# Peptides against a protein of PDB entry 6B4E, part 5

Target 1, 295 residues: chain A of PDB entry 6B4E
Amino acid sequence: TNFDKISKMFWHYKDKIAQIKQDIVLPIKKADVNVRNLLSRHKRKINPKFGQLTNSNQQLFKIQNELTQLINDTKGDSLAYHWILNFIAKAVVHQAETEVRVKPESALPLGKLTLYLLVQFPELQELFMARLVKKCPFVIGFTCEIDTEKGRQNMGWKRNNENKWEDNTSYDERMGGILSLFAIITRLQLPQEFITTTSHPFPIALSWHILARICNTPLNLITNTHFVILGSWWDAAAVQFLQAYGNQASKLLILIGEELTSRMAEKKYVGAARLRILLEAWQNNNMESFPEMSP

## One batch from the design tools (peptide; aimed at target 1 H209)

Design b2_p21_1_s4 (made by RFdiffusion4, then SolubleMPNN; from b2_p21_1, 8 letters changed)
Fold by OpenDDE base, seed 3:
Structure b2_p21_1_s4 (fold): chain B 295 residues (1-295), chain A 21 residues (1-21)
Amino acid sequence: as target 1 above (295 residues)
Amino acid sequence: DKELEELLKELEEFLEKLEEE
């Protein structure tokens, strides 16, 4: 694992966030009042859609179509179009932070919707990835020390209204929620209409990178959060990961479930304990995946 | 598959690290 390259990638996306603010968010504030009003109306219509997702494919398709229409309505103005996509990127990640964190299985419909939008609107890909990396650097296997304020900020820690860092549980849950969404996206097949025309924007190989890079991370940087997000990933994608890479996938699952947890046993991380339980369940031929969505 | 080979190298690096410790 080339950690220098990973670091460069991390900062690339951090720079992208700054660029988005400069080139998309700020300019729209100076745009024509009609454009701003349009975007405000669309924002209000778009935002509730993510919460309307259920385990129903029918409902998913309905929402996909509605969002597609709303996004297409902005294409007449490039700046407006990119602004809406950036809003969607933020909204999806926010949904992962709030809903998926408490109901991991909700990552499936959200992931399907997101993947559809990523393919339907390719310009969303960079916007979405930048937001993901900013909020949860684990999605690219990036880790830094959190002993400094800057380190915590880089790893996506938030401060509350009292300028106090969020508690460990809140951070872990948020990271788990975001990672669950990303994991789901990586293991989903493209919608049928896109399979022959485009490649998967965030394929299952990215899941491998997450696991491998965490395994190669210096042990002094490994925290409970690492194990929490690995557990979240496991619930979201382990079955499909095994299907994709077979025996090689098994080796990596054993590495994270057994070897990495063993190396960190002295820390008695709750996340590590859970990951070991998941490993044991798998060893007992009881690996579970999220239930498939209904028609 | 070249992509898989590259991915496996990352896995191998972890294994090597474990063996050295």
Scores: peptide ipSAE 0.174, ipTM 0.781, DockQ to the pose 0.111; fails the geometry check
OpenDDE base, seeds 1, 2, 4, 5: peptide ipSAE 0.170, 0.169, 0.169, 0.167; ipTM 0.778, 0.780, 0.778, 0.776; seeds 1, 2, 4, 5 fail the geometry check

Design b2_p21_3_s2 (made by RFdiffusion4, then SolubleMPNN; its pose is not in this set)
Fold by OpenDDE base, seed 1:
Structure b2_p21_3_s2 (fold): chain B 295 residues (1-295), chain A 21 residues (1-21)
Amino acid sequence: as target 1 above (295 residues)
Amino acid sequence: MLEELLKEVEKEKEELDKLLE
């Protein structure tokens, strides 16, 4: 693991966020009134759709089609198109922070929708990744110290309007929610219509990267959150990960579930305890995955 | 950047595979 490269990537996406603000978000405020009105209407139509997802593929396909149409309506104006995609990127991550954090299995329909959009609209990929990295650097295996305000900010900690940091539980849950979504995306197969024409934009290899990078992270930087997000990842993708990489996947799961937790045992992290439970369940042939969606 | 990330993933996987042998 090259941590310098990870850091470079992290800051690349931080810069991308700034660039998005300057080149997409702010300019729209000065755009033609018709464009602004269009985007306002579309925003209002798009926002509720993420919450309308269920475990039904039929509902998923309906929403996919509706979103596709709404996004296509903006393609006549490049700035509008990129603005709506950036909005969607933000909305998806927000849904992970709010819904997935409390109902992890909801990551599956959300992930399917997101993957579809990422393939259908390739320009969404960098916008989405930038948002993910900003909100949850764990998605690329980035970790820094959180004993400084800047470090905490870099790791995605939020402050309220009174400049007070969120509590540890809230942070852990948000990170878990976002990571669950990302994990799901990495382990999903492309929709049938894209399998022969497009490569997966966020393949299962990215899950490998997350696990490997966390395993190689200096122990003094490992926190409860690391174990929480590993547990979230486990629920979301461990079964498919094992299917993808076989024995090597098994070794890596043992590494995070046994070795990493053991090395950090003195900290008595609750997230680590949960991860050990997941490991033990797997060892007893009781590994579970999210249920498949209904037709 | 994503493409670069994917390339690095494969490299890292190879390195880890060696470590896990």
Scores: peptide ipSAE 0.242, ipTM 0.850, DockQ to the pose 0.549
OpenDDE base, seeds 2, 3, 4, 5: peptide ipSAE 0.073, 0.069, 0.060, 0.048; ipTM 0.690, 0.692, 0.692, 0.695; seeds 2, 5 fail the geometry check

## One batch from the design tools (peptide; aimed at target 1 W208 H209)

Design b2_p22_1_s3 (made by RFdiffusion4, then SolubleMPNN; its pose is not in this set)
Fold by OpenDDE base, seed 5:
Structure b2_p22_1_s3 (fold): chain B 295 residues (1-295), chain A 22 residues (1-22)
Amino acid sequence: as target 1 above (295 residues)
Amino acid sequence: DEELEKKIEEEAEEVFEKLLSK
């Protein structure tokens, strides 16, 4: 694992977030009133759609079509188009932070919707990844120390209005929610209409990278959060990961479930204990995945 | 086994490089 490369990637996306603000978000405030009104209406229509998802493919397709139409309405203006996509990127991540964190299985319909949009609108890919990295650097396997204010900020810790850091449980759950979404996206097949024409924008290989990079992270930087997000990943993608890479996948699952947890046993992390339970379930041929969506 | 792991890593790197180039 090349940590310098990971750091470079992390800072690239941090810069991208700043650029998005300067080049997309702020300029739209000075745009034509008709454009601003259009975007305001679209924002109001788009925002509730993510909460309308269920474990129904029929409902998913309905929402996909509605969002596609709304996004297409903005393509005549490049700035408006990118603004809507950036809004969607933020909204999807926010949904992961709020809904998925409390109901992990909701990552499946959200992930399917997101993957569809990522393929249908390729410009969303960079915007979405930048938002993911900002909110949850674990998606690219980045870790830094959190003993400093800057370190915590880099790792996606939030402060409230009173300038107090969020509690550890809240942070862990948010990271788990975001990682669950990303894990689902990486293990989903492309929609049938795209399988032969487009490559997967965030393939299962990215899950490999997450696990491998965490395994290679210096132990002094490993926290309970690392184990929490590994557990979230496991629930979301372990079955499909094993199907994809076979023996190599097994080795990596053993590394995180057995070796990494053992090395950190003295810390008595709750997340590590859960990961051990998941490992044991797998060893007993009881590995579970999220239920498939209904027709 | 090692060759396959290398290929997987390369695939992942290619994805990120592509994203970074945009």
Scores: peptide ipSAE 0.441, ipTM 0.912, DockQ to the pose 0.925
OpenDDE base, seeds 1, 2, 3, 4: peptide ipSAE 0.113, 0.033, 0.057, 0.028; ipTM 0.745, 0.720, 0.725, 0.695; seed 3 fails the geometry check

Design b2_p22_2_s4 (made by RFdiffusion4, then SolubleMPNN; its pose is not in this set)
Fold by OpenDDE base, seed 2:
Structure b2_p22_2_s4 (fold): chain B 295 residues (1-295), chain A 22 residues (1-22)
Amino acid sequence: as target 1 above (295 residues)
Amino acid sequence: MKELEEWEKKIEEELEKQRALL
């Protein structure tokens, strides 16, 4: 694992967030009133759609079509188009932080929707990844120290209105929710209409990077959160990961489930205990995945 | 670990090829 490369990637996306603010978010505030009104109306129509997802493919397709139309309505103005995509990127990540956090299986319909949008609107890819890395740097296997305010900020920790850090459970759950979404995206197949024309924007190989990079992370930087997000990843993608990489996947699952948990046993991390249970379930041929969506 | 690093490298190479096609 090249940690310098990962760090460069992390800071690239941090810079991208700053660029988005400068080049998209701030300029639109000075745009023509008609453009601002259009975007305000579209924002109000788009925002509730992510919460309207169910375990139904029929409902998913409906929402996909509605969002596609709403996004296409903005293509006449490049700034408006990029603004609406950035809004969608933020909204999807927010949905992961809130809904997926409490209901991990909701990552499946959200992930399917997101993957569709990422392929249909390629400009969303960089906007989405930048938002993901900002909120949950674990998606690229980045880890830094959290003993400083800057370190905590870099790792996506939030402060409340009293300038207090969020509790560990809240942080762990948010990271788990975001990573569940990312994991599910990486393991989903492209929609049938795109399989022959487009490569997967965030393929299962990115799940490999997450696991491998965490395994190679200095042990002094490993926290309960690492195990929580590995458990979230496991629920979301382990079955498909094994299907994709076979014996090599098995080796990596054993490394995270057995070796990494054993090395950190003295810490008695709750997330590590859960990951150990997931490993044992797999060893007993009881690996579970999220239920498939209904027609 | 060494085998996994080699596999990771192969995966990175594959990802780079895919990005070059985009």
Scores: peptide ipSAE 0.163, ipTM 0.783, DockQ to the pose 0.611
OpenDDE base, seeds 1, 3, 4, 5: peptide ipSAE 0.159, 0.033, 0.161, 0.158; ipTM 0.780, 0.650, 0.780, 0.780

Design b2_p22_3 (made by RFdiffusion4)
Pose (drawn by RFdiffusion4):
Structure b2_p22_3 (pose): chain A 295 residues (1-295), chain P 22 residues (1-22)
Amino acid sequence: as target 1 above (295 residues)
Amino acid sequence: EEEEEEEEEMFEELEELLEEYE
């Protein structure tokens, strides 16, 4: 892995976040009353819909249809359309770092909803990817030091209610939740309405890049967070990763489960212990996936 | 063709990583 290229990719998405603020978010303050009214009303209607998802496919379709109608209502104004898509991208990532953090299997319905919106509204793709990378750089394999305040900000750290950094557990759980959503998206087939006509925007090869880049990361930059997101990724996508790459995926899963954990053993990382358990469960023919969605 | 090249490069990187971790 050429980590200079990974850094260039990271800063490309960081620049995109700045561009979104300059060209989408700030100009909306100057939009006419019809646009402001529509966006104010629609953002209220959109916000709770992500938490109304359940394990039921019928409920997923209902929410998809409700959101499609609300988004289509904004298409008459390109700025309002891009603003509501940016709002949705932020809301989905926030849902991942809250609900998926507590209930990892909720990443499956949320991933299906997000993937559907990503192909129904393609302008969402760049907005969503930039948001993921800003909040969880591990999705592209970016890692930098966190000794400095700027490094902590680069890696997606947050502060609590007194300008102190959130504890390591809170950060690790957020990162796992966000990366779990992205891991579900990479291993989902497109919905039937699009599977016959459209290329998957974030395919399974992106999962390969995450694993390979963590395994190629200098060991002095590895933290408990790398093991936690790999465990979250495993729960969300390891079965389909093997279906995609076979013996090659097996070699990579062994590398992360046996070798990456062994080389970092003195650190006694909690996430490394769980990743070893996942490796042993697979070796005992008991690899799990989230239960498929109910009707 | 591009996807096959990308897979060949990814597999080669994995072989190198396995050799390094031996």

Design b2_p22_4_s2 (made by RFdiffusion4, then SolubleMPNN; its pose is not in this set)
Fold by OpenDDE base, seed 4:
Structure b2_p22_4_s2 (fold): chain B 295 residues (1-295), chain A 22 residues (1-22)
Amino acid sequence: as target 1 above (295 residues)
Amino acid sequence: SMEKKEQEEFEKELEELEKKYS
């Protein structure tokens, strides 16, 4: 594992967030009133759609089409277009933090929608990854110490209005929700209309990197959160991961499920205990995946 | 299907990890 490369990637996206603010978010505040009004209307129409997702592919396709139209309406103004994509990136991640964390299987329709949008609107890719890395650096396998304020900030910890850090459970759940979404995206096939023309923007190999990088992380940096997000990933993508990489996947799953958990046993992390249960289920040929969506 | 280059990369990473946990 090249940790220098991972760090560079992390800071690249942190810089991207700053760039987005300077070049997209702030300029819109000074844009023509008609543009601002357009974006305000579109924002109001777009935001509810993520909550309208169900286990229905029919509903998914409806929402995809509606969002596509709304986004296309902004293409006449590059700044407006990028602003709306950035808004969508933020909204998707927010949905992962709120809905997916409490209902992990909701990551599937959200992931399908997101993947569609990422392919349909390639400019969304960098915006989305920047937001993901900022809020959940685990998506690229980045880990740093959280003994300092800056370390916690880098790892996506939030403070409330009283400047108090969020509790561990809240952080774990948020990270799990975001990681679930990303895991789903990596294991989904491209929509049929894109398979022959486009490569997958966030392929299953990115799941490999998450697992491998965490597994190779210095043990003194491993926390309960690492095991929580590994468990979230497992629920979301383990079946498809095994299908994709076979024996190599098996070896890596054993490394995280057995070896990493064993090495950290003294900590008695609840996330690690859950991961052990998932490993045992797999060993007993009882690995589960999220239910497929209905037609 | 996995590409050969990717498989080789993964094998190298697995070897490193196996060494870590040996």
Scores: peptide ipSAE 0.700, ipTM 0.953, DockQ to the pose 0.695
OpenDDE base, seeds 1, 2, 3, 5: peptide ipSAE 0.700, 0.699, 0.699, 0.700; ipTM 0.953, 0.953, 0.953, 0.953

Design b2_p22_5 (made by RFdiffusion4)
Pose (drawn by RFdiffusion4):
Structure b2_p22_5 (pose): chain A 295 residues (1-295), chain P 22 residues (1-22)
Amino acid sequence: as target 1 above (295 residues)
Amino acid sequence: SELEELLEEINEMEEELTEELE
């Protein structure tokens, strides 16, 4: 892995976040009354819909249809359309760092919804990817030091209600939840409406990149967070990763489960212990996936 | 070493997948 290229990719998405603020978010303050009214009303109607998802496919379709109508209502104004898509991208990532953090299997319905929106509204793709990379750089394998305040900001750290950094557990759980959503998306087939006509925008090769780049990361930059997101990724995508790459995926899973954990053993990272358990469960023919969605 | 050989194979595969995504 050429980590200079990974850094260039990271800063590209950081620049995109700045461009979104300059060209989408700030100009909306100057939009006409009809646009402001529509966006104010629609953002209220959109916000709770992500938490209304359940394990039921019928409920997923209902929410997809409701959101499709609300988004289509904004298409008459390119700026309002891009603003509501940016709002949705932020809301989905927030849902991943809250609900998926507590209930990892809720990443499956949220991933199906997000993937559907990503192909129904393609302008969402760049907005969503930039948001993921800003909030969880592990999705592209970016890692930097966190000894400095700027390094902590680069890696997606947050502060609590007194300008102190959130504890390590809170950060690790957030990163797991965000990366779990992205891991579900990379291993989902497109919905039937699009599977016959469209290329998957974030395919399973992106999962290969995450694993390979963590395994190639300098060991002095590895933290408990790398093991936590790999465990979260495993729960969401290891079965399909093997279906895609076979013996090569098996070699990579062994590398992360046996070698990466062994080389960092003195740190006694909690996430490394769980990744070893996941490796042993697979070796005992008991690899799990999230239960498929109910009707 | 055996680990270095494995990491070389993994990087080759990553390059191949990067080309396919382009």

Design b2_p22_5_s1 (made by RFdiffusion4, then SolubleMPNN; from b2_p22_5, 8 letters changed)
Fold by OpenDDE base, seed 4:
Structure b2_p22_5_s1 (fold): chain B 295 residues (1-295), chain A 22 residues (1-22)
Amino acid sequence: as target 1 above (295 residues)
Amino acid sequence: SELEELLKELEEELEKLEEELK
């Protein structure tokens, strides 16, 4: 693992966030009133769609079509188009932080929707990844110290209105939710209509990178959060990961489930304990996956 | 095949990871 490259990637996306603010978000505030009104209406229509997802493919397709139409309505104005995509990127991640956090299996319909949008609207890809990395740098296997305010900020820690850091449990759960979504996206197949024309924007190999990079992370930087997100990833993608890489996947699962947890045993991390349970379940041929969506 | 090449790469990467984790 080349950590220098990972760091460069991390800061690239941090810069992208700043660029988005300067070139997309702020300019819209000064845009024509008609454009602002359009975007306001679209925002109101788009925002609830993510919460309307169920374990139904029929409902998914409905929402896909509705969002597609709403996004297409903005293509006449490049700035408006990018603004609405950025809004969607933020909304998807927010949904992961809130809904997926408490109901991990909801990552499946959300992931399917997101993947569809990422392929349908390629400009969403950079916007989405930038938001993901900002909120949950674990998605690219980035880790830094959290002993400083800047370190915590880099790792996606939030402060409340009173400038107090969120508690560890809240942070862990948010990170788990976001990573669940990303993991799902990486293990999903492209919709049938795109298989022959487009490559997967965030393929299963990115899951490999997450696991491998965490395994290579200096032990002094490994926290409970690392194990929590690994557990979240496991629930979301382990079955499909094994299908994709076979024996190599098995080896890597053993590395994270057995070796990494053993190395950190003295810390008695709750997340590590859960990961051990997942490993044991797999070893007993009881690995579970999220339920498939209904028609 | 592409898959075989990928798996070879993964094996090499895995080996490195195992060594680093020792």
Scores: peptide ipSAE 0.035, ipTM 0.668, DockQ to the pose 0.159
OpenDDE base, seeds 1, 2, 3, 5: peptide ipSAE 0.028, 0.033, 0.025, 0.028; ipTM 0.656, 0.675, 0.647, 0.645; seed 3 fails the geometry check

Design b2_p22_5_s2 (made by RFdiffusion4, then SolubleMPNN; from b2_p22_5, 10 letters changed)
Fold by OpenDDE base, seed 2:
Parts: C-alpha cells; structure tokens; sequence
Structure b2_p22_5_s2 (fold): chain B 295 residues (1-295), chain A 22 residues (1-22)
C-alpha cells in the first residue's frame, strides 16, 4: 500500500471541498434572485426524498424519477446544476450519518438511489466522493493519528457547540453508517439501462482497497473505529465481495477477521469482537447479506 | 512469530493484487 498516494488523494478531496465552497456554494448566494428561489424550492422538494426510501423497488423508481426531473430542471444553468448536485451529495451523506447509522439495511435503497444518480449525473461523482472522504476518510483507506486536534478533524471527528469532541460511540456509528453506504454502492450492479453504456463509478475494487489499506495500516493507528467500519462493510458487502473475487476475497476476509483482530486482541476493542463473530458466522456457512428489496 | 510472518506474506500478496486492480 502506497500511503503517500492515499494521503495525496485525501488532500485532493479536501481541496475539492474548499473549491466547491468557493466556486459553487458562495457564488449562488450572489446569484439572481430567481435562481436562488428556484434552488430553494428544489432543495425543499429534494431533501425529503431520501427519507421516503423504503425496501421497495417501486418506491425507489418513483423517487429516482422525481429526483431526475428536479435535477434536470437546473441543467440550463451550470452553476445551479452543480449546486443542486452538491446539495444532493451532502444530503446523501447526511442520510448515511443519521438513518443508516441506526438502520444499516437502509443503506441498500439509499445506495441504489445514489448509484443511479451518480451514473445519471456524472458530475455528482466528484462532489459525492469529496464529501465522503471529508466525512469518513475510511472510504479510501486513509488513516492518521487522532492524538491532535488536526488529526481528529482530518478523520472526521466533530465537536459540539462547547468544543467538546463527540463521544467514541457516536463517531463509530457515524463512520459505520457512511461506510455502509459506500460499501453498498461498490457492490451494487449498475441498473440494467446503464450496463452497456457506462462503467461503474465506484466498483467493488474500491472495497478491496479499503480492506487492504486498513490491513496495511500501522497497528499503532488502528482503533476501534477501524473494526467497526470493517464490520459495517462486512454486513453490507462481504457476500458480494466473495462472489466477485473468490479465494482472494476469502484471504482478505480472513486477514481482517482473524489476523488483524488477533494482532489487536490486547486492546479488547468491541468492534473487533463483533468482527470475530461475523467471521465465525461465515465459517459456519451463515454469512448473511441485507435482504433484497421488494418489487 | 509464525503468525506475523503469515500476516506479512498475505499483506504483500494483497498489496500486489490491489495494485493490479488500480
């Protein structure tokens, strides 16, 4: 694992966030009042759509169509178009931090919706990835020390109004929620209408990168969060990952489930214990995936 | 340890595979 490359990628997306603010968010505040009003109305219509997702493909398709129309309405103005996509990127990640956090299986419909939008609107890809990396650097396998304020910030830790860091459980759950969403996206097949026309924007190979990079991370940087997000990933994508890479996938799953947890056994991480349970379930031919969505 | 050696070998193998996927 080339950690310099990963670091460069991390900072690239940090820069992208700054660029988005400068070139998209701030300019809209000075845009024509009609444009601002349009975007305000669209924002209000778009935002609740993510919460309207269910484990129903019918509902998913409805929402896909509605969002597609709303986004297309902005294409006449490039700035407005990019603004609405950035809003969507933020909203999706926020949904992962809140809903997926408490209901991991909700990542499936959210992931399907997101993947559809990423393919339908390619400009969303960089906006979404930048937001993901900012909020959860684990999505690219980036890890830094969290002994400093800057380190914690880089790893997506939040402070409350009293400048107190969020508790470990809250952080772990948020990271798990975001990672679940990303994992789902990586393991989903493209919608049938796109299979022959485009490549998957975030393919299953990115899951490989996450796992491999975490395995190669210096042990002194490994925390409970790493195991939590690995567990979240496992629930979201392990079955499909095994289907994709076969024996090589098995090796990597054993590496994280057995070897990495064993190396960190002295820390007695709760996340590691859960990952062990997942490994054991797999060994007993009881690996589970999220239920498929209903028609 | 024997375990560390095995882990290192697997890590190296997986790193190679990761590179191939890039």
Amino acid sequence: as target 1 above (295 residues)
Amino acid sequence: SELDKLLKELEEELEKLEKELE
Scores: peptide ipSAE 0.028, ipTM 0.658, DockQ to the pose 0.385
OpenDDE base, seeds 1, 3, 4, 5: peptide ipSAE 0.027, 0.026, 0.027, 0.025; ipTM 0.643, 0.641, 0.642, 0.658; seeds 3, 4 fail the geometry check

Design b2_p22_5_s3 (made by RFdiffusion4, then SolubleMPNN; from b2_p22_5, 11 letters changed)
Fold by OpenDDE base, seed 1:
Structure b2_p22_5_s3 (fold): chain B 295 residues (1-295), chain A 22 residues (1-22)
Amino acid sequence: as target 1 above (295 residues)
Amino acid sequence: SELDELLKELEKQLEKLEKELS
């Protein structure tokens, strides 16, 4: 694992967030009133769509079409277009932080919607990835110390209005939710309409990177959160990961489930205990995946 | 094939990972 490369990637996306604010968010505040009104209306229409997702493909397709139309309405103004995509990127991640964290299986319809939008609107890819990395650096396997305020901020920790850090459970759940979404995206097949025209923007190989990079992370930087997000990833993508890489996937799952947890056994992390349970379930031929969506 | 090349790379990465965790 090249940690220098990972660090550079992390900071690249941190810079991208700053750029988005400067080049997209702030300029819209000074844009023509008609543009601002358009975006306000579209924002109100778009925002509830993510919460309207169910385990129904029919509902998914409906929402996909509705969002596609709403986004296309903004293409006449490049700034407006990028603004609405950035809004969507933020909204998707927010949905992962709120809904997926408490109902991990909801990552499947959300992931399908997101993947569709990422392919349909390629400009969303950088915006979305930047938001993901900012909120959950684990998506690229980045880890730093959290002994400092800057370290915690870099790892996506939030503070309340009283400058108090969120509790560990809340952080773990949010990271798990975001990682679940990303894991789902990496293991989903492209919609049939795109399979012959484009490559997958975030393929299953990115899941490999997450696992490998975490396994290679210095042990002194490994926390309960690492095991929590690994468990979230496992629920979301382990079955498909095994299908994709076979024996190599198996070896890596053993490395995270057995070796990494064993190395950290003295810490008695709850997340590690859960990951061991998942490993044992797999060893007993009882690995489960999220249920498929209905027609 | 592209897949074969990927798998070879994965094997290399896995070997390194195993060594680092040992």
Scores: peptide ipSAE 0.036, ipTM 0.692, DockQ to the pose 0.158
OpenDDE base, seeds 2, 3, 4, 5: peptide ipSAE 0.029, 0.034, 0.032, 0.031; ipTM 0.693, 0.693, 0.710, 0.666; seed 3 fails the geometry check

Design b2_p22_5_s4 (made by RFdiffusion4, then SolubleMPNN; from b2_p22_5, 10 letters changed)
Fold by OpenDDE base, seed 3:
Structure b2_p22_5_s4 (fold): chain B 295 residues (1-295), chain A 22 residues (1-22)
Amino acid sequence: as target 1 above (295 residues)
Amino acid sequence: SELDKLLEELEKKLEELEEKLK
């Protein structure tokens, strides 16, 4: 693992966030009133759609179509188009932080929707990744120390209105929610309509990178959060990961489930305990995946 | 394979860490 490259990637996306603000968000505030009104209306229509997802493919397809139409309505103005995509990127990540956080299986319909949009609107890909990395650097296997304010900020920690850091449980749950979404995206197949024409924008190999990079992370930087997000990833993608890489996947699952947890045993991390339970369940042929969506 | 290389690298890193902990 080349950590210098990972760091460069991390800062690339941080810079992208700044660029988005400067080139997309701020300019729209000065745009024509008609454009601003259009975007305001679209924002109001788009935002509820993510909460309307269910375990129904029929409902998913309905929402996909509705969002597609709403996004297409903005294509006449490049700035408006990019603004609405950036809004969607933020909304999807927010949904992961709120809904997926408490109901991990909801990552499946959200992930399917997101993957569809990422393929249908390629410009969403960079916007989405930038938002993901900002909120949850674990998606690219980036880790830094959190003993400093800047370190915590880089790792996506939030402060409340009293300038106090969020509690560990809240942070862990948010990170878990975001990573669950990303894990789902990496393990999903492209919709049939795109398989022959487009490559997967965030393929299963990215899950490999997450796991490997975390395993190679210096132990002094490993926290409970690392184990929490690994557990979230496991629930979301372990079955499909094993299907994709076979024995090599098994080795990596053992590395995170047994070796990494053992090395950190003295810390008595709750997340590590859960990951061990998941490993044991797998060893007993009881590995579970999220339920498939209904027709 | 690329995956094998990554695993080998990971294994080497883990071994190094084990040695440091001794």
Scores: peptide ipSAE 0.026, ipTM 0.653, DockQ to the pose 0.053
OpenDDE base, seeds 1, 2, 4, 5: peptide ipSAE 0.029, 0.021, 0.025, 0.021; ipTM 0.665, 0.649, 0.665, 0.648; seeds 1, 4 fail the geometry check

